# Peptides against a protein of PDB entry 7UQJ: the designs that were tried, part 69

Target 1, 160 residues: chain A of PDB entry 7UQJ
Amino acid sequence: PELYQNFNITPPRGVLFHGPPGTGKTLMARALAASCSSDERKITFFMRKGADILSKWVGEAERQLRLLFEEAKKHQPSIIFFDEIDGLAPVRSSKQEQIHASIVSTLLALMDGMDNRGQVIVIGATNRPDAVDPALRRPGRFDREFYFPLPDVKARFKIL

## One batch from the design tools (peptide; aimed at target 1 S55 V58)

Design b2_p20_4_s2 (made by RFdiffusion4, then SolubleMPNN; from b2_p20_4, 9 letters changed)
Fold by OpenDDE base, seed 5:
Structure b2_p20_4_s2 (fold): chain B 160 residues (1-160), chain C 160 residues (1-160), chain D 160 residues (1-160), chain A 20 residues (1-20)
Amino acid sequence: as target 1 above (160 residues)
Amino acid sequence: as target 1 above (160 residues)
Amino acid sequence: as target 1 above (160 residues)
Amino acid sequence: REYYPPLYYSDYEELKKKAE
């Protein structure tokens, strides 16, 4: 929100952070949340892991997603960070369990239902962007993607 | 290795990164790996999740841990990063499954068996340091601990 | 640049990374530089230390800053990372040496002279945001600030 | 059983290509 408001830019509904594991996706999301929080405008940061939604919220994952988005809206400006979103919304396969399909469908609906004026940003982090359901990567959802490469020693050397 | 060699410091066998989720534990581990890699001495970075070792390596977790440490030694200087190590080595409870006890025992033995001359660093990351078996936190194992606090919004506001 | 272009966001002219020493400011700057480099759009990363500009470029610091910004513009998209920027641009005091005042004035002019359309981002890192001249923290300069909280210094000091 | 291979810096170019 504030990151984008300070630029008079409509905040994206969703941002996908992708790159090799441990390239700082989660840290960047927190750093962004922290940067956008002022004393006057504190950003509320919500974090969930994709695997946790599937494993801990068996049978309630859809409800918990709805509650999360409602809470984020209530506490706007807010960031919802889904770590390991590929665990929540894997590419639709013939082997995809009904539960995964339902959760993906719910997340799609929640992202589509976000008012563009809402001060809620959804950040998804994944190590495998191609393992994320393409439906989540469409305009109005995770329509902005950031690649987090490995700290390349060569890039570091060009930094030297 | 290089991080510690540059300081004439014996590299810890194990370092525990702890703090709230998304405080940059995994990023710092990669940062350290990247910072310690020179053109002459590239650090090999191995990453495993504690939960993945339990879920994906059912019945072979002990063998896979041994192979991981052997590979890390073969490719030294190296970093083994265990993300969510509390998932691998929970505090010993009467409810601790025999599988968890065996995995913890294997990890303890592997860490104890690391020669101090080996350029292998083990980094464990957890959101719950008190959920990590105290045996792993003893000298010669994860005997150094780093707390990763949340980005303080107040400190950010003093910059505004 | 790419981080912001992928978001249709005007890149800030300047971003201030602040937080206790060793909180990963330099790493994050490197990670951002690396993450923004694609095969099609390689980000050129320039790193300078504030103290090095004062100590190594005695009598030429202003010229070297100009050359740095020109080179960054020539190699856009680019990031200029000033590590320890508080060493370059301390808070204006009656005791501020004429050389520091001149360097700060030059940096201010260079940041003000950057076209908002230029794919040049300036990242300043400091351990002491309150030691940075407030003139650098104004809109159009380092107008975005990121706090990097300590991984517990005690923990870091045990890694030292 | 997904073996997460060691992430070599050399794998960065391959990982970039796979991310396209």
Scores: peptide ipSAE 0.000, ipTM 0.359, DockQ to the pose 0.067
OpenDDE base, seeds 1, 2, 3, 4: peptide ipSAE 0.000, 0.000, 0.000, 0.000; ipTM 0.279, 0.306, 0.221, 0.273; seeds 1, 2, 3, 4 fail the geometry check

Design b2_p20_4_s3 (made by RFdiffusion4, then SolubleMPNN; from b2_p20_4, 11 letters changed)
Fold by OpenDDE base, seed 4:
Structure b2_p20_4_s3 (fold): chain B 160 residues (1-160), chain C 160 residues (1-160), chain D 160 residues (1-160), chain A 20 residues (1-20)
Amino acid sequence: as target 1 above (160 residues)
Amino acid sequence: as target 1 above (160 residues)
Amino acid sequence: as target 1 above (160 residues)
Amino acid sequence: KEYYPPLYYSDYDELLEAAK
């Protein structure tokens, strides 16, 4: 919340961190969570992985997403970090596609249902922004995208 | 490369990065890869996920691991980074346990088969070091462990 | 420590992490500190900010730097992390320039005075490598530089 | 099901710095 206020920017409900694996997306999300916390205002950071939403929450994924958003709202100000949000992308099996579609639909609804006054920010991280459902990238959802470049090969060579 | 020389420490063949999710393990591995590279000596960085080893390489996981280590050897000096190496931990299905046991055995053999003169370093990252097969944590494998604390003040003081 | 030994690279006395703010430089430094610690060999991590060296240590900055390096030497193997080392860059006030010049000179002397056998590594982090005194970037000081690329500046400014 | 507990960050600057 505060980071956006400092820049007179309307805080997005969702922020997409994208870039190659291990470019610090998860770290940045944690840093943002921390950076929005003061002694007076602790931010609660929730982290989930896209793959875990699909695999660990089979049949309960929607419920777990709802509970996550409710818990985030209860502990506001909050950040929900979805690591590997591209893991919510449909796998080429029709049955998985339906499951994915339902989970994504639930996430969309939850992001849309966040009151503008709610101090809940959603951060998605992906290595493949193009594998993220375009519906998640619309205004009011992940409407801000942040590219985490690899250390440029040249910059890597200077680190080298 | 250089940080270890100063300490007269026999370089492990494998390093285990462990700590809570999003503590920068992957970023650290990349930065280490970068930091070990010079204009004269480029380090090749290979990254794989434990879950991908199991899921994407079903039936070929052992071959893909062998190819990975061979490719790393061809491009030496190299770092192989296994993200979520705890994802190689047995799932309680007997059939999965056998597959896991075979993949882990292959990884063990590959780590053991690394010539001491090979400029291939293996970095494993996990959120659950206790879920990593103890055989991987033995000398000559992941024999050094690095805890990535949450930026807890206490952890800051232990790094302090 | 160990990654450098495998590569027969003379370890730098100092490493400069540079890149835009919040690119994970501090995290990387912490993770390096953690990553150099084993159960048998704990690395002591010292962290200071360039701005704090100037502001909090007014009149004692040189003494505090000396004490820091002495303490790091006592607790070797050690990492000294200077965050925002570009904060030691002269501000355009003549009086501050002299103070900065003295502090930088002390840091230079301390880095030069590190015995090659000392297990003290200095990491500087900056958002502005060009604002770091070139004298700090010379061989035997911050002689290795690591670029932490922004997540695309446009993307970062939208989270900011 | 692994529950990743909520992390409470009290210090914006410390964590921003830790994440910097």
Scores: peptide ipSAE 0.006, ipTM 0.350, DockQ to the pose 0.047; fails the geometry check
OpenDDE base, seeds 1, 2, 3, 5: peptide ipSAE 0.000, 0.006, 0.005, 0.000; ipTM 0.273, 0.279, 0.395, 0.407; seeds 1, 2, 3, 5 fail the geometry check

Design b2_p20_4_s4 (made by RFdiffusion4, then SolubleMPNN; from b2_p20_4, 11 letters changed)
Fold by OpenDDE base, seed 1:
Structure b2_p20_4_s4 (fold): chain B 160 residues (1-160), chain C 160 residues (1-160), chain D 160 residues (1-160), chain A 20 residues (1-20)
Amino acid sequence: as target 1 above (160 residues)
Amino acid sequence: as target 1 above (160 residues)
Amino acid sequence: as target 1 above (160 residues)
Amino acid sequence: REYYPPLYYSDFEKLKEEAE
């Protein structure tokens, strides 16, 4: 509840940060986590890279995702940040279907299984929103999208 | 032409950003792209990680590089930013020669094939300039190098 | 000596930066390196990712660590920054024990072998301090720990 | 299907400013 009030948004389960690399998606996810944290209310921030989940955990990726969501739920209020989520959930292509499909299915199930009343936000960052499985971009999943344009010189002056 | 005037440099084909990790090479590449963009003239910024090109595209890395350069040419003015380019073009060691040699050769050919009149800048970022194939650091390729020192606290105040 | 005076701390051999991903651990390690650098006294900054050391150098990881520490010693004053050190030295689990144990043992030996009077600081960054082998967190190794909370918006204003 | 329009970075800055 309160975590979402700080966002002044109807609580999405997932927020997709998309935009070119180095637009500060990770930095913003951090800033959001920080801005939602008070001295009395610390937000636990979890981060995973999509490529790392696939490459390091090929046979355990699904388990690692489950554990991540469990830990995030345990440590509410929390943010799960998936960096390079297009690496985790690439658009289904026939050659990549089997390994990626199981991970995508697991992530979908985990996001669908989140209680909207929970204080867990999932942020996915991608440089290629079109490379993310459209199933993840549906309502109840990554149903809010933030475009990170190249920081305008002025926006850079604000973030810098 | 104009993109290069904004750099106030004789247009290199490639610029090597080197310096330790988290010195803001990626951020600077973005900032350069932003500073060269006006409301009327947006620069298209392409980014790839060297490690991603190798790992995700092992049999298609060369094709993906070609496509990247074609898209960058199509969307002029553009910047191609290779992050962790030492991962893409490691110094030729005998054990890594076959896979990396083909990618390096392709990247060399693509950089050599760039029209100097084009509005495509290639920026390679590395934490290990000495780990980049010296062939990439020759004139007509990454022939300009910017050292990103650890931002002095003052330089950090400038970039932050 | 002088490098440690700039930290105003009894010189640890290693500093563990822990906190959620994108809290600016890497950025802070950079800032610390920069703050300790003067125009007359440049600090050499070495960075490695734990995952890269494991994945790229599986049979040479120990050698690469030794070389890294030798180079850092040669280029004093220096900082060795291990990003994602939990990838390098995960808590010993039976399935990962053999490969990781040798690397951990090597890193322990290298840290234990550092002269406390040297001007080499080792900074390990992790998002999971509990995933780092406790042996690395003992006195004479990573015996100072800095928690990187999600940068409070104010702390972000300070680091930005 | 509630379409949530893409928020832009500028909207985040506002959300951040409102959260401060």
Scores: peptide ipSAE 0.000, ipTM 0.288, DockQ to the pose 0.025
OpenDDE base, seeds 2, 3, 4, 5: peptide ipSAE 0.000, 0.000, 0.000, 0.000; ipTM 0.315, 0.373, 0.315, 0.382; seeds 2, 3, 4, 5 fail the geometry check

Design b2_p20_5 (made by RFdiffusion4)
Pose (drawn by RFdiffusion4):
Structure b2_p20_5 (pose): chain A 160 residues (1-160), chain B 160 residues (1-160), chain C 160 residues (1-160), chain P 20 residues (1-20)
Amino acid sequence: as target 1 above (160 residues)
Amino acid sequence: as target 1 above (160 residues)
Amino acid sequence: as target 1 above (160 residues)
Amino acid sequence: DTRYMISVDAAGNVTETPVD
């Protein structure tokens, strides 16, 4: 941590996995979760699938998001993987409902808002990156974007 | 206050930060929240978002807004910051749930019934200005609109 | 009435001020209420809003609306002004609440209960006219309309 | 005290449930 405090830098804590289906996005997330439970320093893995937080009560989806990010603050070494994040956080439109734009606005305020979110890495896997809200694709929340392509010749050889 | 009585004008008590993502809106609100807590006279910063207002009960979201504005009047030199305010206050629509139009109406009434001395300042950052209700964007509610643009060369040099 | 009842032209049961925001609709009702700054028993003015009637309870909103209308009949020549009548009477649909729908179901029955010798006039203001419920715009209700547009050049000169 | 709880199903139908 002194290397990052040597400068006045904060580490990148957000990655957006994107690419075609079957290219290794969830596999890489699974390998990262299995590696986080065997290095004997507790990196807590939070798995979230799509719009797991959607509820029929008003303000319960934003409450579940706030609770997920808070429980992430309770144990500092924690990770949040959002599988199929284009279903949880679509581009905010006036035509669609307010539960969607309200979830996106809560996610924006919880990733880079007024309060610091802690040592929480946030990973999102998507097949449709341009269905993710463009305010979620900037440094401070999903700094990096890993493009997982269809494998080339050498990569197909290695996979096989 | 005598200057604002000599000319028959009321000081603006509302600002709407707007601009592209990552341009300085939450940063300015964080710097103003740190400047509120340093000097010989104290300004109270009230931070809010859509999650700690929206409730699942009838008449509880508007009661939380009223408690916020009454508590800010109690601590009279005050700032209220609504981040991602288009999620809290979308454009009123009959094709939406009534809770969002009811929040926008309560907010319009509470802003039209403030102290009328420049004691409670209300600051909102929407990232998208069109999504916010036009009744809130008129002078009397959010008087000033600060456009935080993408930086030009001298500004990028200063930031770097 | 000695003059205007000679010709049998009935006064309106509901007059609607509608227009863009900041066009002076609240000023006209405030100026008509300062024309109520006159002696008693003539042009009693009631200033209500799309809020401060609707409550947590199930009967105080309709009971209070029936009482407002009864106090309006008690002082015979009287005016009821509903500022932001889309807050009190939104569009009834299946995303609508039950309390607002019953407020509309009582306001309609109170406007049809108003006698033909027109001594209570109900003026209502809105910035979004096709967001008020369609039933109050039917004949025998809010049927005469005043459009308040943005000012032209001479009007902006007078305002300045 | 009787309070009303608001629910919105997948069809967007709003229903109020009394809770004592």

Design b2_p20_5_s1 (made by RFdiffusion4, then SolubleMPNN; from b2_p20_5, 12 letters changed)
Fold by OpenDDE base, seed 2:
Structure b2_p20_5_s1 (fold): chain B 160 residues (1-160), chain C 160 residues (1-160), chain D 160 residues (1-160), chain A 20 residues (1-20)
Amino acid sequence: as target 1 above (160 residues)
Amino acid sequence: as target 1 above (160 residues)
Amino acid sequence: as target 1 above (160 residues)
Amino acid sequence: EVKYEIVIDDKGEVTLIPVE
């Protein structure tokens, strides 16, 4: 939200943070939400785990996604952060095709249905970008990808 | 690592990073591992997810913990990072008592058996410190606790 | 704080967090400050922006630095975090030499004057480590450096 | 200074709501 405006950049609808576990993807997303909040422009930050949407909302995951996006739109400017998004939209494995396909299709439709005028940014974090359905990584969705490398161990050891 | 010496504090064997999801606990642990490695002194960083140790190693979790601590000792100075440690050693809920109790007991024994001369640090990260078995939070184990608050936006506004 | 002792590493007086904007340097510094506070040992965290020290305190920047270090010493264990430290201590450019040189000299003297017995850590964050006066990057000052790599610059340029 | 209210639901879902 403000980060993009601060840089005069049109906010992408979707941003994929990828990299090894514990590289700060989730922290960065929270950092962005906090840094994009000014006294004039407060950003609402929604955080969900991909696996939790599947496991906690068996049969209602699509509805929960719709409600999340509706709430994010209501409280715009907003950030939706999906931690472990590969858990929400894994690459279509044959054994769980229909349920996963419905959730993915719902997420796709919600991301596609976001008017660019909407001040809602979606950030997905994954340790396995290749385990995310390629349909989510297309233009208009998670079309921007940030690699969070392992912090160079050599550089960090010099300090601590 | 170096942060303890700045404060003249005896290095704990175990450090609990706790705070809301996405406050940078895992990133900090990696940062610490990375930051404690100089060209002269390389630290080996071992990362495990608590839930993964339970789920991937059904009936072998105790053995995997022993091997992990042995490998960490072999490659000292080292950091063992347990992400979501409440998943590995939840507060004893009556329904899964025996398996969890064995894993917790093994982890306790491994932490207690670390010679303080051993250059092995154990970092546990949790979003729910109260969901970690209190036995792990006792002196000589995870006896140091680090709260990762949600970035107080006030405070971030002062830093950013 | 405690983290240095855990690795039997002599605590640096100064730690330089460097890397591109939004890599979590500031967040890490806060997380460190929060993480070094226990119930028994509260760490006082002082945060300043380098540019703010120059701009807000024209002609008083040296005094403000002295007061900051004095307060940090009074409230030890403490962390002083300088965000955008390249703004405080830029590489000596000829046109602004005297004022910047005085501030840099003051900061150097304050860092050098910290007894290692003093439980005061100084963390500098910069997006441009090469824009920080090399005198600050010498042993006994910001002698420890942490690189916060960009998540893929191409992606950040597209998002930021 | 933007204050956030942290709302953690019964399912551990975290929402940061900017407070006035």
Scores: peptide ipSAE 0.057, ipTM 0.369, DockQ to the pose 0.063
OpenDDE base, seeds 1, 3, 4, 5: peptide ipSAE 0.060, 0.007, 0.049, 0.000; ipTM 0.262, 0.323, 0.301, 0.228; seeds 1, 3, 4, 5 fail the geometry check

Design b2_p20_5_s2 (made by RFdiffusion4, then SolubleMPNN; from b2_p20_5, 11 letters changed)
Fold by OpenDDE base, seed 3:
Structure b2_p20_5_s2 (fold): chain B 160 residues (1-160), chain C 160 residues (1-160), chain D 160 residues (1-160), chain A 20 residues (1-20)
Amino acid sequence: as target 1 above (160 residues)
Amino acid sequence: as target 1 above (160 residues)
Amino acid sequence: as target 1 above (160 residues)
Amino acid sequence: EKRLLIKIDSNGNVTEIEVE
């Protein structure tokens, strides 16, 4: 609460990081977790890849999401970062409809069920914001979208 | 020239970015591409996800790799970035052996076929360097490995 | 050599990473350090925070900078990363003028004193490039600037 | 001294980042 209160911003329950791959979405999420941690206030950062939740937990993906949110609530203040969230919550009209719809519904319910007082921030990263179920992009969910532009080429990363 | 000359380092044809997810491997690759572009000399950045090449181009993955390298050569100086390269070139001992072995062999041949004078750099990013075929990690291929450590917190990721 | 020769790029003695906080500047610097390390050639990465050099070493900041550059030279090839370099090298016109001017002058001298053959790269990260002494941004110093764009600022990562 | 504790899972995924 305090962090967002300091910004005069209603704490987003969810933040969608979108932009081309490799624009530092995951890095930003980690950095946010790190930056929000003070010596007095540690932030717990949970990271999951959307596609991995679907692939590893065939039939248990919903339960794993619930456990993740419970763990995040238990360790609040927390950040849940979903990398490739379009892999977890594809648009409902995609041909593998029923399982995806259930996972989306569970994620929606978990995000909606986060008490306004809960210090749990959910960050979703995607390369394709249009592939994310629009229901996740509604107020109280991923209601803030952050476009990660490609690093402007003038930034000669003379890394080489 | 001078950086590598100063380092007595032969310019890598291939660079493996490895480290935990969200350590900015892809961001670094993009930043490299952006940095190497001057107003006088634009670098063309090609990005592919390893798993996407396998999944989208069932049976055409080899052809798509060839086309990618041809396009990169045509638009040199170029960077080819393979995100999640362990998804494209898993260790040959994985049970889907034949198709993966063919793709690995094609990628090896394409990397070996890059003229030493070719202004094409290949960057592979992986979270699991040990899951990348060791043949790709040999000299003339991904012969330089870059460990992206987790941001050590002492490094205040003032990402914010 | 060839990559820079091909790019007509003089190897930077110093690279300024600038952009809003959270754009991965520090991560990029670490990734560069990691990237330049091969199995055959380890790069030593030195990280310092500009404000920490000033705050921890009141009156010894110059000596600590000299020691840092000596250590980097001793362990070359090396990367010196200054996070928040605007904290170390504020514009000379800031009210704490004399001490800052001395530190800036020392840093300038150290960067100028790096032999063109020295395998020491200095990376400075700042959120405020305009707060960095322009003398540091001259050729042979932080002569390459890399803008880390925020994801379009409208996306105020008010994560904090 | 802030410590970053990062849990990496068996797949090399960072599952948790704790800043101390």
Scores: peptide ipSAE 0.000, ipTM 0.344, DockQ to the pose 0.053
OpenDDE base, seeds 1, 2, 4, 5: peptide ipSAE 0.008, 0.017, 0.000, 0.000; ipTM 0.253, 0.296, 0.293, 0.259; seeds 1, 2, 4 fail the geometry check

Design b2_p20_5_s3 (made by RFdiffusion4, then SolubleMPNN; from b2_p20_5, 12 letters changed)
Fold by OpenDDE base, seed 5:
Structure b2_p20_5_s3 (fold): chain B 160 residues (1-160), chain C 160 residues (1-160), chain D 160 residues (1-160), chain A 20 residues (1-20)
Amino acid sequence: as target 1 above (160 residues)
Amino acid sequence: as target 1 above (160 residues)
Amino acid sequence: as target 1 above (160 residues)
Amino acid sequence: EVKRLIVVDENGEVTEIEVE
């Protein structure tokens, strides 16, 4: 409830954070997780990078995604944060395309299979929303989008 | 002496920076290097990404690690910063596991071989300390850990 | 004109942003793009990571670079930002070296082929300027360099 | 398809826009 209220999301919808690098997408996802955690209710935060899903888990990526969603459900309320989710976008080479297509298909199925009563939110972060497979951006998946604009130069020099 | 005092570390111990992405681990390692540098004593800062060690140096990763530690010793006082050090964690595929295991074994040997009188500090940064080989987290290696928590939402909105 | 004036660059010169990770290279490139954009003149910002050029576009990287420069010219005024441009540096393995050498050669040719009248600026960001192919750092390519120093510890604790 | 875009600005102000 509160977790989804903070996002103004009806479960099981995923949230896509998009915007330029350095706009704080990753830090936002994390600050949201922290703000939703209390002593009484700890949010379990799972993080994966899109590139890591492809490279670190060659031949097991689909299984590791399944395990991630199972673990997130087991430890609910939970957030699954996919950083660089556009890293799951197909490589235009035939062999890597097939691997990426399989991984994306698995993620689609896992998002579609989320029980509406489960307190698992999925956040995807990307610098290139157009490089994210359109199927991931459909209702019931990453159907809420947060755009992170660049701070102006003046605002930035207050941050640095 | 001063370099290790700044970290409150007894040499040759490595420091593991862990915590969520965007918490500033990389920036901390760098700010520490800058704060330890004076006009009279410049700290040499070496950086490697875990993923780069595996990908950019295929078949030479062990040799490049040795050269890095030799160069760090030559240019002491120095910091070796391994960003994404969990990227040295074995890929669960048999062939990549063997390569990663060899690289990790080399890093272990290099950390164990650090002369206690050497002014070389090793910092590893990870978002997943549990994905770092437990052997790297033993005394004389990455035996000091700094957790980088997320800023609260209020602190964050002052940064953005 | 204004785009190049903001960088104090005579076209078609590229700009190399170098310095430690977390010093805000990516955020600077983006803030510059935003500051150069007005209601009357929107700057089109293209971003690619060096690692993505090598991994996501295996066998098509050269073609994708050509398309990127064509698209940037079509949507001028534009910025092409290569994050982690040192990721185009050759892998020391023979097969990857050949692929990387071809990609670098293509980027060289594209930078050399930029019409001096085109309002396309190329920004490369790296944490390792010495890992960037020296040919990319020649006049007419990345011949302007901006060093991003670390903020001091005091400045940093104002950011976090 | 019209998408709901939530814009989080540098001030932390949240605006909702519909994007086609």
Scores: peptide ipSAE 0.062, ipTM 0.202, DockQ to the pose 0.036
OpenDDE base, seeds 1, 2, 3, 4: peptide ipSAE 0.024, 0.016, 0.045, 0.052; ipTM 0.204, 0.193, 0.206, 0.226; seeds 1, 3, 4 fail the geometry check

